# Peptides against a protein of PDB entry 4GXB: the designs that were tried, part 57

Target 1, 277 residues: chain A of PDB entry 4GXB
Amino acid sequence: VPTEEVSLEVLLSNGQKVLVNVLTSDQTEDVLEAVAAKLDLPDDLIGYFSLFLVREKEDGAFSFVRKLQEFELPYVSVTSLRSQEYKIVLRKSYWDSAYDDDVMENRVGLNLLYAQTVSDIERGWILVTKEQHRQLKSLQEKVSKKEFLRLAQTLRHYGYLRFDACVADFPEKDCPVVVSAGNSELSLQLRLPGQQLREGSFRVTRMRCWRVTSSVPLPSGSTSSPGRGRGEVRLELAFEYLMSKDRLQWVTITSPQAIMMSICLQSMVDELMVKKS

## One batch from the design tools (peptide; aimed at target 1 C209 L242)

Design b2_p25_1_s3 (made by RFdiffusion4, then SolubleMPNN; from b2_p25_1, 7 letters changed)
Fold by OpenDDE base, seed 3:
Structure b2_p25_1_s3 (fold): chain B 277 residues (1-277), chain A 25 residues (1-25)
Amino acid sequence: as target 1 above (277 residues)
Amino acid sequence: GNPLLEMNREYLGKTFENPVFDPSF
């Protein structure tokens, strides 16, 4: 792509649009710096955020596709898809909520975390009771962002990234599940008709390895993943998990977001490595 | 090819070994 000056739209979690003038040849960090400058986010806080490629659904929800890589050209990446459904989103990129303390010391950082958290609650990524919801709404009405975040940090799946409904071979074959990544785990939530919500927690430290594979389902009568036609590319995340002492078992998640799940795993591993050093 | 797959080809088919794997159950 020829190097040209272009206007690039980057969305915040709340749907706020940030327009930045960049070069088509600008890499992810260059674009991130431009966004930070536009928002007046200080340089020392840039590292707490990343740019993500997402698909905007009809209801305005974001389906995360990938984190933009360092060598990637965000303008080229998003425009090459030739669909207005694809957007670039700014989001925090760390998992440990302890880092919120660093970010929320700055007004802009606080606003970004607040907007993200509000969005995550509204989208059902963070799980809340009725009472908690009432408390959160009260704090939101008061625009008490710090108190809101402190309460939110105590909530189930705070800081998690929630994926679209998909299928796993856990606990049984072809189980419909909702996967969430956070707190150094993959959480698999299953609700079957007439049954209570079940959750499987897969800690990253018990994953020996993982892989993403792509396949084209055979036209013959095999159970197609819900929402994908026969012959469409199927993505699967498989990880080898320590289920018990000296017992490894493969778990497979079939999802269009398998790549993003893998990226989350790598990101959580990287953060854990930093903490162990 | 699928542009989304092409831009993520480095993730496909590779097995990532986990350096923080704890075999001590």
Scores: peptide ipSAE 0.625, ipTM 0.940, DockQ to the pose 0.652
OpenDDE base, seeds 1, 2, 4, 5: peptide ipSAE 0.623, 0.622, 0.624, 0.620; ipTM 0.941, 0.941, 0.941, 0.940; seed 4 fails the geometry check

Design b2_p25_1_s4 (made by RFdiffusion4, then SolubleMPNN; from b2_p25_1, 9 letters changed)
Fold by OpenDDE base, seed 3:
Structure b2_p25_1_s4 (fold): chain B 277 residues (1-277), chain A 25 residues (1-25)
Amino acid sequence: as target 1 above (277 residues)
Amino acid sequence: GHPLLEMNRDYLGKTFENPVFDASF
């Protein structure tokens, strides 16, 4: 792609548009710096955020496709898909809520975390009771962003990334699940008709390894997998999990977001390694 | 190949060994 100056749109979690002028040859960090400058985010806080490629659904929800890589060219990456559904989104990229303290010290950082958290609650990524929802709404009406975040930090799945409904072979074959990544785990939520919500927690520290595979389904095999149409590439995330002492078992998640799940696993592992060093 | 798959080629088919794996129970 020839090097040219272009206008690139980057979205915040709340759908706010940030337009930046960049070169087509600018790498992910260059674009991130441009976005930070546009928002007046300090340089020392840039590392707490990343750019993500997402697919915008009809309802305006974001399906995360992947994190943009360091040497990637964001403009080329998003435009090469030739679909207006694909967007670039700015989001925090750390998992430990303790890092919120660093980000919240800056007004812009605080606003970004607040907007993201509001969005995550509205989209049902963060799980809230009726009472908690009332409290959050009250704080939102008062525009008490710090207090809002402090309350939100105590909520179930705060800081998690929620994926679209998909299928897993856990606890049973072809089980419909909702996967969320956060707190050094994959949470698999299952709600079958007439049954209460069930959750399986897979801690990253008990995953020996993982991989993503792709396959083309046979034309005759209309496996009604959620989120996969006929002729679409089937992606699977498989991880080997320590279920009990000296007992490893493979768990497989079939999802169009398998790549993003793998990226989340790697990111959580990386953060854990930093904490152990 | 599909553009999304091409962009993520490095993630496909590779097994990632977990350096923070804890085998203790």
Scores: peptide ipSAE 0.590, ipTM 0.916, DockQ to the pose 0.643
OpenDDE base, seeds 1, 2, 4, 5: peptide ipSAE 0.590, 0.589, 0.587, 0.586; ipTM 0.917, 0.917, 0.916, 0.915

Design b2_p25_2 (made by RFdiffusion4)
Pose (drawn by RFdiffusion4):
Structure b2_p25_2 (pose): chain A 263 residues (1-190, 198-221, 229-277), chain P 25 residues (1-25)
Amino acid sequence: VPTEEVSLEVLLSNGQKVLVNVLTSDQTEDVLEAVAAKLDLPDDLIGYFSLFLVREKEDGAFSFVRKLQEFELPYVSVTSLRSQEYKIVLRKSYWDSAYDDDVMENRVGLNLLYAQTVSDIERGWILVTKEQHRQLKSLQEKVSKKEFLRLAQTLRHYGYLRFDACVADFPEKDCPVVVSAGNSELSLQLREGSFRVTRMRCWRVTSSVPLPSGGRGEVRLELAFEYLMSKDRLQWVTITSPQAIMMSICLQSMVDELMVKKS
Amino acid sequence: SLEEQLYETAQELGTTFNPAFDDSF
């Protein structure tokens, strides 16, 4: 892409706009640094956040497509799709909530975690009852951002990434499920199954050839993971999802974080 | 398109082996 200065909108998890001037040839880290500079996020906290490509739904929710890799050009990644429904999003990119402690030491880092947690509750990524949700919106007005986040860290599925509803062959073939990734596991809500990353020997992403539109082709995508169900018993679990690649990216990210910790 | 890109990415990915795999009990 010829080098040219452009304006790029990067959204926070709650949809707040962050406008940055970047080059069409800037890579992911360059764009991330420009966003951090605009927000006044310290350099030493940039590594706790990443940029994601998402599809914004009619209701404003985001369906995550992929985390942008180091070699990617974010301006090109989003513009090449030729659709205003696709956005670049900044979100925390680690899994263990112990890292929240490092981020919350800074006012901007705390503000970012607070903003995405409020949105996570609103969009049902964090699981609460109707009554609890009522209480939380109230506590939100009455407590500091820090206190609100400490409480949120104890809520069900805090720190998880939720995927669009899809199907899986667990427990039975073609079961409708909601899949979420977090806390070193995949959660399948059918009843529930919890599949630990450390019990997955491998996982595979497969795709059908592109098919005529039922001007965009369609592809059937599957993410299958080989799971150690019990001693010396491995069983494949298959999820059929247009977000199979994002799920694979989350599994790799969670495995990588476990290994960094182990080291 | 995004669908074409997903197809191409899936063709490149294949099977990924987990270095944190734990088969002990």

Design b2_p25_2_s1 (made by RFdiffusion4, then SolubleMPNN; from b2_p25_2, 8 letters changed)
Fold by OpenDDE base, seed 2:
Parts: C-alpha cells; structure tokens; sequence
Structure b2_p25_2_s1 (fold): chain B 277 residues (1-277), chain A 25 residues (1-25)
C-alpha cells in the first residue's frame, strides 16, 4: 500500500470513536501514540494500553480477534479485511489491578479505565450481584469514577476478557462453554443440561504448554456447528493442564477466538514473569 | 482475508512452552 495520510478510526471499549490522522505505513506503536495524543494520554501511560482488532457484533459488543502486533500496520490490517464490522479498539493490556493505581493517577487514564469498566459491566464481562449493581449505578450517577473503579476492582472477573460462546472438550466432549481470560487463568463457564452453571478455573501456572491449531474441515466432515460454512477454518486452543499431582491432561477449546485466547495466555505469562523478576 | 490472517497467526504461535509452569501440587 502506498504511504498516504489517512484518517483512522480507533474505538474505545464503550464505542467512543477516536479519529486519528496517520500514515498507512504507521506501525501499531505509531498509531497508539497518535491515539494517546488525541486523548491527551501521557506518554508514560501508553504502555498500559494496546490496540486490538475486533469484530463489532450487531449488539455493539466486540468480539476480540487478536492484539495488533508491534510491527503490524493497523490501517492495512483492518482495511484488508474488507468489512466494516472489523474495528480497532483501544483497551488496557495489563491484568494485575495494581497497575490501575498508576493509570488512575491521570485524568485521562482514569477516564479510560472508567469507560472500559462501565462497558465491561454492561456487557456482562464483569459479574455483579444486584446489590453491587445498585452500588455501581449510584456511583455512576455521582460520576465518582475513582470510587466506581475501586468497587469494580473487587468484582468477579474484573479485568477479564470475555470471549464468545464456544466449545470445549472439558469436562465432556463438545461442551458449550463461555471462556474468560484474566487473573492468570482461563475461566470456563458451562451449563450442562439439567445442571447448574459450573465454572472451571484453569490457572496459567498449571499449564505446561499450549498450542493453537488451524484446520480446514474435510468436505466429508459433518460440521457440527450449523453456522460454519463449508470450508471455514477451525481454530483450536489446546493446553496441557496439571489436573492433579503428576497428572497432565490436554484441554481443547474450539473457538474462532483461539488466537486471542493464546495472546491472552502469553500476555498473562509475560506479566507474571515481570513480577517474578 | 480474515481466514488467511488467522491461519498465519496460528502458524506463528504454534506451541508455546510455559516458562511459569509450576509442577508442584
């Protein structure tokens, strides 16, 4: 693509549009810096955020496709998909809520975290009780962003990224699950017929390894999912998990977001490594 | 295409050995 100045739309978690003038040849960091400048986010806080490629769903929710890589050209990446449903989203890219303290010290950082958290609650990524919801609404009405975040930090799945419903082979084959990544784990929520909602927690520290595979179903293969067109790529995330002492078991998640899940795993691992150093 | 992008990313990621794996129980 020729180097040209273009207007690029970057969305916040709440769908707010940030228009930045960038070059088609600008890399992810260049675009991120442009977004930060547009928002008046300090340079020292840029590292707490990343750009993500997402698919905007009909309800306005985002299905995260992947994190944009450092050497990637965001304009090219998003436009090459030739669909308006694909967007670039700015989101915080750390997992430990302790880093919120650094970000919250700045007005813009505070606003970004607040907007993201409100959105995550509204989208059901953060799980709230009725009482918690009441408290959050009260704080939102008062526009007490700091207090809102402090309460939100205590909520179940705060800081998690929630994926679209998918399938896993745990606890049984072809189990419908909702996966969420956060707090150094993958949370698998499932409801089997006649059973209550169950959650399986897979801690990253108990994953020996993981892999992402891409396969094209054979023409004769019964695509069990009615919505998968003939020839759609099947993505899987498999991880080898320490289920008990000296017992490793592979768990496989079949999801179009398998790549994003693996990116989350790597990101959580990276953060854990930084904390250990 | 998205499929091509995802295929390439899957190939790039491949298998990852976890450096923070704790085998202790």
Amino acid sequence: as target 1 above (277 residues)
Amino acid sequence: SLEEMLYEEAQRIGTVENPVFDSSF
Scores: peptide ipSAE 0.665, ipTM 0.960, DockQ to the pose 0.701
OpenDDE base, seeds 1, 3, 4, 5: peptide ipSAE 0.663, 0.665, 0.665, 0.663; ipTM 0.960, 0.960, 0.960, 0.960

Design b2_p25_2_s2 (made by RFdiffusion4, then SolubleMPNN; from b2_p25_2, 9 letters changed)
Fold by OpenDDE base, seed 2:
Structure b2_p25_2_s2 (fold): chain B 277 residues (1-277), chain A 25 residues (1-25)
Amino acid sequence: as target 1 above (277 residues)
Amino acid sequence: SLTEELYRLAQEIGTVENPVFDSSF
């Protein structure tokens, strides 16, 4: 692609549009810096955020496809998909809520975290009780962003990234699950027929390894689930988990977001490594 | 295509050994 000045749209978690003028040859960090400058986010806080490629759903929710890599050209990456449903989203890229303290000290950082958190609650990524919801609404009405975030930090799945409904082989084969990544874990929520909501928590520290695999489904003559077009790649995330003392078991998640899940795992591992150093 | 991109990324990720794995119970 020839180097040209272009207008690039970057969305916040709440769908707010940030238009930046960049070069088609600008890498992810260049674009991130441009977004930060547009938002008046200070340079020392840029590292707390990342750009993500997402698919915007009909309801305006985002399905995270992947994190943009350092050497990517965001303009090219998004436009090459030739679909308006794909967007670039700015989101916080750390897991430990302790880092919120650094970000919240700045007005722009505070606003970004607030907007993201509001959106995550509205989308059901953060789980709230009725009472908590009332409290959050009250704080939102008062525009008490710091207090809102402090309360939100105590909520279930605060800071988690929620994935689209998918399938796992846990606790049984072909189990429909909703996966969320956060707090150094993968949470697998499942509701089997006639059963209550169950959650499997898979701590990253108990994962010996993980892998992502891609396969082309053989045209097996049987019922293509109506939503999987002929030739869609089947992506799987598998991790080997320490279920009990000296007992490792593979858990496999089949999801179009398997890559994003693996990115989350790596990111959580990286953060844990930094904390151990 | 996105599909091709995802294939590439999957191959690049491959199998990751977890450095923070704790085998203790």
Scores: peptide ipSAE 0.634, ipTM 0.956, DockQ to the pose 0.726
OpenDDE base, seeds 1, 3, 4, 5: peptide ipSAE 0.633, 0.633, 0.634, 0.634; ipTM 0.955, 0.956, 0.956, 0.956; seed 4 fails the geometry check

Design b2_p25_2_s3 (made by RFdiffusion4, then SolubleMPNN; from b2_p25_2, 10 letters changed)
Fold by OpenDDE base, seed 4:
Structure b2_p25_2_s3 (fold): chain B 277 residues (1-277), chain A 25 residues (1-25)
Amino acid sequence: as target 1 above (277 residues)
Amino acid sequence: SLTERLYAEAQAIGTVENPVFDGSF
């Protein structure tokens, strides 16, 4: 792509559009800095956020495809897909809610976290009871962003990223599951026929390793994921998990978002490593 | 294409040994 000045749209979690003038050759950090400048986010807070490639679904929800890597050219990465459904989204890129304290000290940071959190609640990524929802709505009506966030921080799956429904081989083969990543774990929610909703919590510290694999389905073969077109790559995330004392077991998730899941795992691991050091 | 990119990225990720695995239960 020739180097030229272009207008690039970056979305916040709530769908708010941020237009930035960048070069087609600007890398991810350059674009991130441009977005930060446009939002008046201080430089010292830029590192708490990242740019993500997402697919906007018909209902406006975002399906996270991957985190934009440092070497990428966001303009090229998104436009090369030649589909308006693909967007670049700004989102916080840390997991420990303790870091919210740093971000919340700044008005812009606070607004970003607030907007993200509101969106996550609205999209069902953060799980709320009816009572909690009422409390949150009250705080939202008062525009008490700090208090809203403090309450939200106590909620189940706060800070998690929720993935599209997919399939896992745990606890049984071909189980439909909803995976969420956060708080140094993968949460697998499933409902088996005639059973209540179950959640498997897989802590990162109990994952010995993980693997992302890709395969091309056979033309006559059935896919475990409905709606997959012919020739689409099948992606899987597998991790070896300490299920009990001295018992390791592989768990495999089949999902188009397997890469994003692995990115989340790596990100959570990285954050834990920082804390450990 | 997205498919090509995802395929390449999956291959690049491969198997990751987890440094924070502590074996505790």
Scores: peptide ipSAE 0.542, ipTM 0.925, DockQ to the pose 0.741
OpenDDE base, seeds 1, 2, 3, 5: peptide ipSAE 0.537, 0.539, 0.535, 0.539; ipTM 0.925, 0.926, 0.925, 0.926

Design b2_p25_2_s4 (made by RFdiffusion4, then SolubleMPNN; from b2_p25_2, 9 letters changed)
Fold by OpenDDE base, seed 4:
Structure b2_p25_2_s4 (fold): chain B 277 residues (1-277), chain A 25 residues (1-25)
Amino acid sequence: as target 1 above (277 residues)
Amino acid sequence: SLTEELYEEAQRIGTVENPVFDSSF
């Protein structure tokens, strides 16, 4: 693509549009800096955020496809998909809520976290009780952003990314699950027929390794999942997990978001490594 | 295409050994 000045739309978690003038040749960091400048986010807080490629669903929800990598050209990455459903989203890119303290010290950072958190609650990514929801609404009505966030930080799956419904081979083969990543874990929520909602927590520190695989399903007659065209790539995330003392077991998640899940795992590992050093 | 990108990325990621793995239980 020739180097040209273009207007690029970057969305916040709440769908707010940020228009930035960038070059088609600007890399991810350049675009991120442009967005930060547009929002008046201080330079020292830029590192707490990343740009993500997402697919906007019909209901306005975002399905995270992947994090934009440093070498990428965001304008090209999004426009090459030739679909208006794909968007670039700004979101915080750390997992430990302790880093919220750094971000919240700045008005813009606070606003970003607030908007993200509100959105995550509205989308059901953060799990709330009825009472908690009432409290959050009250704080939202008062526009008490700091207090809102402090309460939100205590909530289940605060800071998690929730993925689209998918399939895992745990606890049973072909088990429908909802995966969420956060707090140095993958949470697998499942409801088996006639059973209550169950959650499996897979801590990153108990994953010996993980892998992403891609395959083209052979036209096998039986597993016609109605929506997958015959030629779609099947993505899987598998991790080897320490289930008990000296017992490792592979868990495999089949999901179009397997890449994003692996990015989350790597990101959580990276953050843990920083804390260990 | 997105499919191609994801395929390539999957191949790039491959298998990752976890440096923060704790074998203690």
Scores: peptide ipSAE 0.603, ipTM 0.941, DockQ to the pose 0.718
OpenDDE base, seeds 1, 2, 3, 5: peptide ipSAE 0.602, 0.604, 0.602, 0.603; ipTM 0.941, 0.941, 0.940, 0.941; seed 2 fails the geometry check

Design b2_p25_3 (made by RFdiffusion4)
Pose (drawn by RFdiffusion4):
Formats: C-alpha cells, structure tokens, sequence
Structure b2_p25_3 (pose): chain A 263 residues (1-190, 198-221, 229-277), chain P 25 residues (1-25)
C-alpha cells in the first residue's frame, strides 16, 4: 500500500471512539502506540492491550474476528473489507486477572479495564442474574472504579471472551452452544462443559471450500480440539463456528500465557 | 499439560502462517 497519512477510528470495548492519525503502511504495533499516546496510556502498559478486528452488530455488540498480528497493517485490514460494519477495537489481551493489578496502578489503565468490564456486563459476557445486574448498575454509581473492578473480578466469567452462538458435537451432535474462552479453558454452555487448555493435546481449524452465496461466498468452519477426557482417553470435540479462527487464536494465547508463566 | 513443547511450536507456526496468508490475500 502506498504510504499516506489517514485517520483511523479505534473503538474501546464499549464503543467509545479513539481517533488517531496513522500511516496506511503502519503495522499493528505502530497503530497501538498511536492509540496509547492519544489515551495517555504509559508505554510500559501497552503490552497489556491488543487491537482486534470485530464486526459490529446492529445492537452495537462486537463479534470478534481476530486479534491483529505484528505483521498486519490495521488500516488495510479493516478498509480492505469494504464494509462499515467492521471496526478496530482496543481491549486487554491477557487472561490471568492477576495482571489487572499491574494495569490498575495507572489511572488510564484502570479507566480502560473499568470501561470494558462495564461493557462486558452489559453484553452478557460476564454472567449475572437479573437481580445482580440491577445491583451492579447501582454499585457502579456508588463505588469507585477501583472498587467496582475488584468486585467484578469475582463475577462469573470475568475475563472471558464470548463468541456468537454456534453448535458443537458435545455433548451430542449439532448441539446449540455458546462458547467462551477464559481462565485457561473453553466453556461450552449448552448444561455446561469446561474444557481445560492443559488437557488439550492439540486443536485444528478446518474450512470447506468457498460456496456460492445462499456477493460473498460462504465457508463452513470448524474448530476441533483433542481432549484428554480421562486417563489414556483422548476425544475430539468439534465446534462449528464462523469464529473458529478467533477461538483458535484464544486457545493459542491462553497456552502461550501459561508457558510464559511456567518459564 | 499434555501438549508437548514441539507440538506447541508447531501449532503456533501453523496459525501464524494461516493468518498471514489470509491477510495477504
């Protein structure tokens, strides 16, 4: 892409706009640094956040497509799709909530975690009852951002990434499920199954050839993981989802974080 | 973790390759 200065909108998890001037040839880290500079996020906290390509739904929710890699050009990544429904999003990119402590030491880092946690509750990524949700919106007005986040860290599925509803062959073939990734596991809500990353020997992403539209082709995508169900018993679990690659990226990210910790 | 180091490296490299090919296309 010829080098040219452009304006790029990067959204926070709650949809707040962050406008940055960047080059069409800037890579992911350059764009991330420009967003961090605009938000006054310290350099030493940039590594706790990443940029994601998402599809914004009619109701404003985001369906995560992929985490942008180091070699990618974010302006090109989003513009090449030729659709205003696709957005670049900044979101925390680590899994262990112990890292929240490092981020919350800074006012901007705390504000970012607070904003995405509020949105996570509003969009049902964090699981609460109708009554609990009522209480939380109230506590939100009455407590500091820090206190609100400490409480949120104890809520079900805090720190998880939720995927669009899809199907899986667990427990039975073609079961409707909601899949979420977090806390070193995949959660399949059918009843529930919890599949630990450390018990996955490998996983595979497969795709059908592109098919005529039922001007976009369609592809059947699957993410299958080989799971150690019990001693010396491995069983494949298959999820059929247009977000299979994002699920694979989350599994790799969670495995990488476990290995960084082990080291 | 039942995933060996060699297998983790292999999965990571296959994922990167796939993402790169999709991006460049």
Amino acid sequence: VPTEEVSLEVLLSNGQKVLVNVLTSDQTEDVLEAVAAKLDLPDDLIGYFSLFLVREKEDGAFSFVRKLQEFELPYVSVTSLRSQEYKIVLRKSYWDSAYDDDVMENRVGLNLLYAQTVSDIERGWILVTKEQHRQLKSLQEKVSKKEFLRLAQTLRHYGYLRFDACVADFPEKDCPVVVSAGNSELSLQLREGSFRVTRMRCWRVTSSVPLPSGGRGEVRLELAFEYLMSKDRLQWVTITSPQAIMMSICLQSMVDELMVKKS
Amino acid sequence: MIMTEEKREELKEELEEMLREEYES

Design b2_p25_3_s1 (made by RFdiffusion4, then SolubleMPNN; from b2_p25_3, 12 letters changed)
Fold by OpenDDE base, seed 5:
Structure b2_p25_3_s1 (fold): chain B 277 residues (1-277), chain A 25 residues (1-25)
Amino acid sequence: as target 1 above (277 residues)
Amino acid sequence: MVMSEEEFERLKAELEEKLKAEFLA
């Protein structure tokens, strides 16, 4: 791609558009810095955020595809997909809510976290009770962003990334599940026929390893998971989990977001390692 | 578990909605 100056659109979690003038040859960090400058986000807070490739759904919700890597050219990465559904989104890139304290000290950082949190609640990524919802609405009406975030930090799945409903082989084969990543775990929420909603927690510290695989279903293969069109690339995240003492079991999640799930796992592990050092 | 594709997709959709509404119900 020829090096040219272009206007690139980057979205916040709430869909707010940030337009930045960049070069087509600018790498992810260059674009991120441009976005930060446009928002007046201090340089020392840039590292708390990342750029993500997402697919915008009909309802305006985002399906996260992957985090943009350092060597990537965001303009090329998004435009090469030749679909307007794909967007670049700015989102916080840490998991521990303790880092919110650093970000919240700055007005711009506070606003970004607030907007993200509001969006996550509205999208149902953060689970709230009626009473909590009432309290949050009250704080939102008062524009008490700090108090809003403090309350939100106590909520179920705060800071989690929720994925589109997909399929897992746990607890049974071909089980519909909703996966969420956060707090150093994968949460698998599911409801089997005749059963109540339940949640399985898979802590990253109990994962021996994980991998992402891609395959093209063979026409004759019964392995066509319901809901995937014939001939589409099947992505799977498999992880080996310590279920009990000396008992390892593989769990496989079939999802077009398997790559993003893997990125989340690695990111959570990396953050834990930083905290231990 | 053997279910039709339609049933499966319905179950997924239901699950997503239930998760969204679970704590607000």
Scores: peptide ipSAE 0.354, ipTM 0.880, DockQ to the pose 0.019
OpenDDE base, seeds 1, 2, 3, 4: peptide ipSAE 0.069, 0.354, 0.352, 0.285; ipTM 0.695, 0.878, 0.870, 0.841

Design b2_p25_3_s2 (made by RFdiffusion4, then SolubleMPNN; from b2_p25_3, 13 letters changed)
Fold by OpenDDE base, seed 2:
Structure b2_p25_3_s2 (fold): chain B 277 residues (1-277), chain A 25 residues (1-25)
Amino acid sequence: as target 1 above (277 residues)
Amino acid sequence: MVMSEEEFKRLREELEERLKAEFLA
């Protein structure tokens, strides 16, 4: 792609548009810096955020595809997909809520976290009780952003990234699940017919390894499932988990977001390593 | 029994909606 100046749209979690003028040849960090500058986010806080490639669903929700890598050219990455559904989103890129304290010290950082958190609650990524929701709404009405975030930090799945409903082989084969990544875990939520809501918590510290695989389903002659085009790539995330003492078990998640899940896992592990240093 | 893709889709959507409804006030 020829190097030229272009207007690039970057979305916040709440769908707010940030337009930045960048070069088509600008790498991810360059674009991130441009976004930060546009938002008046201090340089020392840039590292707390990342750019993500997402697919905007019909309801306006974002399906995270992957984190943009350092070597990527965001303009090219998003435009090459030739679909308006794909967007670039700015989101915080750390997991430990303790880092919120650093970000919240700045007005812009505070606003970004607030907007993201509000959006996550509205989208049901953060789980809230009726009473908690009432309290949050009250704080939102008062525009008490710090207090809002402090309360939100105590909520279930605060800081988690929620994926689209998918399929896992846990606890049973071909089980529909909702996967969320956060707090150094993958949370698998499901409700089997006639059963209560269940959650499987898989801590990254108990994962021996994980992998992503891609496969092309062979045209099985019999089940013409009309919906999946004959050439749809099936992505799977498999991880080997220490279920109990000396008992390892593979868990496999089948999802188009398997890559993003693996990125989350690696990111969580990396953060844990930094904390130990 | 292996569900069809359509069945999976429906079930996933239902699951997601139920989960959302249960935890989102």
Scores: peptide ipSAE 0.016, ipTM 0.561, DockQ to the pose 0.021
OpenDDE base, seeds 1, 3, 4, 5: peptide ipSAE 0.016, 0.016, 0.015, 0.018; ipTM 0.541, 0.547, 0.493, 0.488; seed 5 fails the geometry check

Design b2_p25_3_s3 (made by RFdiffusion4, then SolubleMPNN; from b2_p25_3, 11 letters changed)
Fold by OpenDDE base, seed 2:
Formats: sequence, C-alpha cells, structure tokens
Structure b2_p25_3_s3 (fold): chain B 277 residues (1-277), chain A 25 residues (1-25)
Amino acid sequence: as target 1 above (277 residues)
Amino acid sequence: MVMSEEEYKELKERLQELLREEFLA
C-alpha cells in the first residue's frame, strides 16, 4: 500500500467515532498515539489501552476478532478485509481493576473507562441485579463517573470481555456456552435444557497450556446445513486444566473467536507475571 | 442427541437471553 495520509476511524466501546489523520504506513502504536492525542489522553496513560479489530454486528454489538499487534498497520489491517463490518476499537487492555485508579485520576481516562463500563453494562457483559442497575442509573443521572465506576468495579464480570455464544466440550460434549475472559479466568456460562444456569470458572493459573487449532471440515456428505459454507474454517481453543490435584483435563472451545480468546489468556498471564515481578 | 445447527443457534441465542434475564430479574 502506498504511503499516504488517510483518515482512519477508531471507535470507542460505546460506538463513538474518533477520526484520526494517520499515514497508511503508521503502525499500531502510531495510530494509538494519534487516537490518544485526539482524545487528549496523556502519554503516560496510552499504555493502558489497545486497539482491537472487531466485527460490528447488525445490532451494533462488537465481536472482538483480535488485538492489533505492534507490527500491524491498522489502516491496512482493517481495509484489507474489504468489509465495512470490521472496525478498530479502542479499549482498556488491562485486567486488574486496580489499574483503574491510575487511569481515572485523569479526566480523559475517567471518561474512557466510564464510557466503556456503561457500554459493557448495556451489552450485558457486566452482570447486574435490578437493584444494582437502579443504583447505576442513579449515578449516571448525577453524572458521578467516579462513583459509578467504583460501584461497577464490584459487579460480576466487571472488566471481562464477553464472546459470542459458542460451543464447548465442557461440561458435556457439544454444549452451547457463553465464554467471558477476565479476572485471570475464562468463565463458561451455560444453561442446558431443563437445567439451571451453570458457570465453569477456569483460572489461567491452573491452565498448564493452551493452543488454537484451525481445521477445514471435510465435506461430510450428509446434513451439511446449507448456511455454513463448505469451506468455513473451524477454530478451536483447547486448554489443559488442572481440575483437581494431579488431574488434568482438556477443555476445548469451538469458536470463531478462539484466537481472541487465546490473546486474552496470554494477556492475563502476562499481567500476572508483571505483578509478581 | 445431535442438535441441528439451527437448534444450536437457537439454543445459543436463548442462552444469551437467559443470562441477561437472570441478572436483571
């Protein structure tokens, strides 16, 4: 791609558009800095955020595809997909809510966290009771962003990234699950017919290893449902988990977002390593 | 029982809905 100045759209979690003028040759960090500058986010807070490639659904929800890597050219990465559904999103890139304290000391940082949190609640990524929702709405009406965030930090799945419904082999084969990543875990939520809602918590510290695999389903002659194109790549995230003392079990999640899940796992592990250091 | 892809999709959608309803109820 020839080097030229272009206008690049970067979305916040709430769908707010940030237009930045960048070079087509600008790398991820360059674009991130441009976005930060546009928002008046101070340089020392840039590291708390990352750019993500997402697919925007018809309802405006974001399906996270992957974090943009350092070597990537965001303009090229998004435009090469040749679909308007793909967007670049700015989001906080840490997991421990303790880091919110650093970010929310700045007005712009506070606003970003607030907007993200509101969006996450509205999208049902953060789980709230009726009473909590009432309290949150009251705080929104008062425009008390700090208090809003403090309350939100106590909520279930605060700071989690929620994935599209997918399939896992846990607790049984071919179980539909909703996976969320956060707080150094993968949360697998499911409700099988006639059963109560169940949640499996898989702490990254108990994962021995994980891998992402891709496979092309062989055209099985039988009931190819017409809608899945014969050539759709199946992605799987498999991790080996310490279920109990000396008992390792593989758990496999089949999802188009398997790559993103693995990125989340690595990111959570990396953050834990930094804290221990 | 091997669920059809359509059944699976419906179940996934219902699961997402139930997850929202359980906490907002």
Scores: peptide ipSAE 0.110, ipTM 0.711, DockQ to the pose 0.019
OpenDDE base, seeds 1, 3, 4, 5: peptide ipSAE 0.065, 0.075, 0.016, 0.029; ipTM 0.643, 0.663, 0.364, 0.562; seeds 1, 3, 5 fail the geometry check

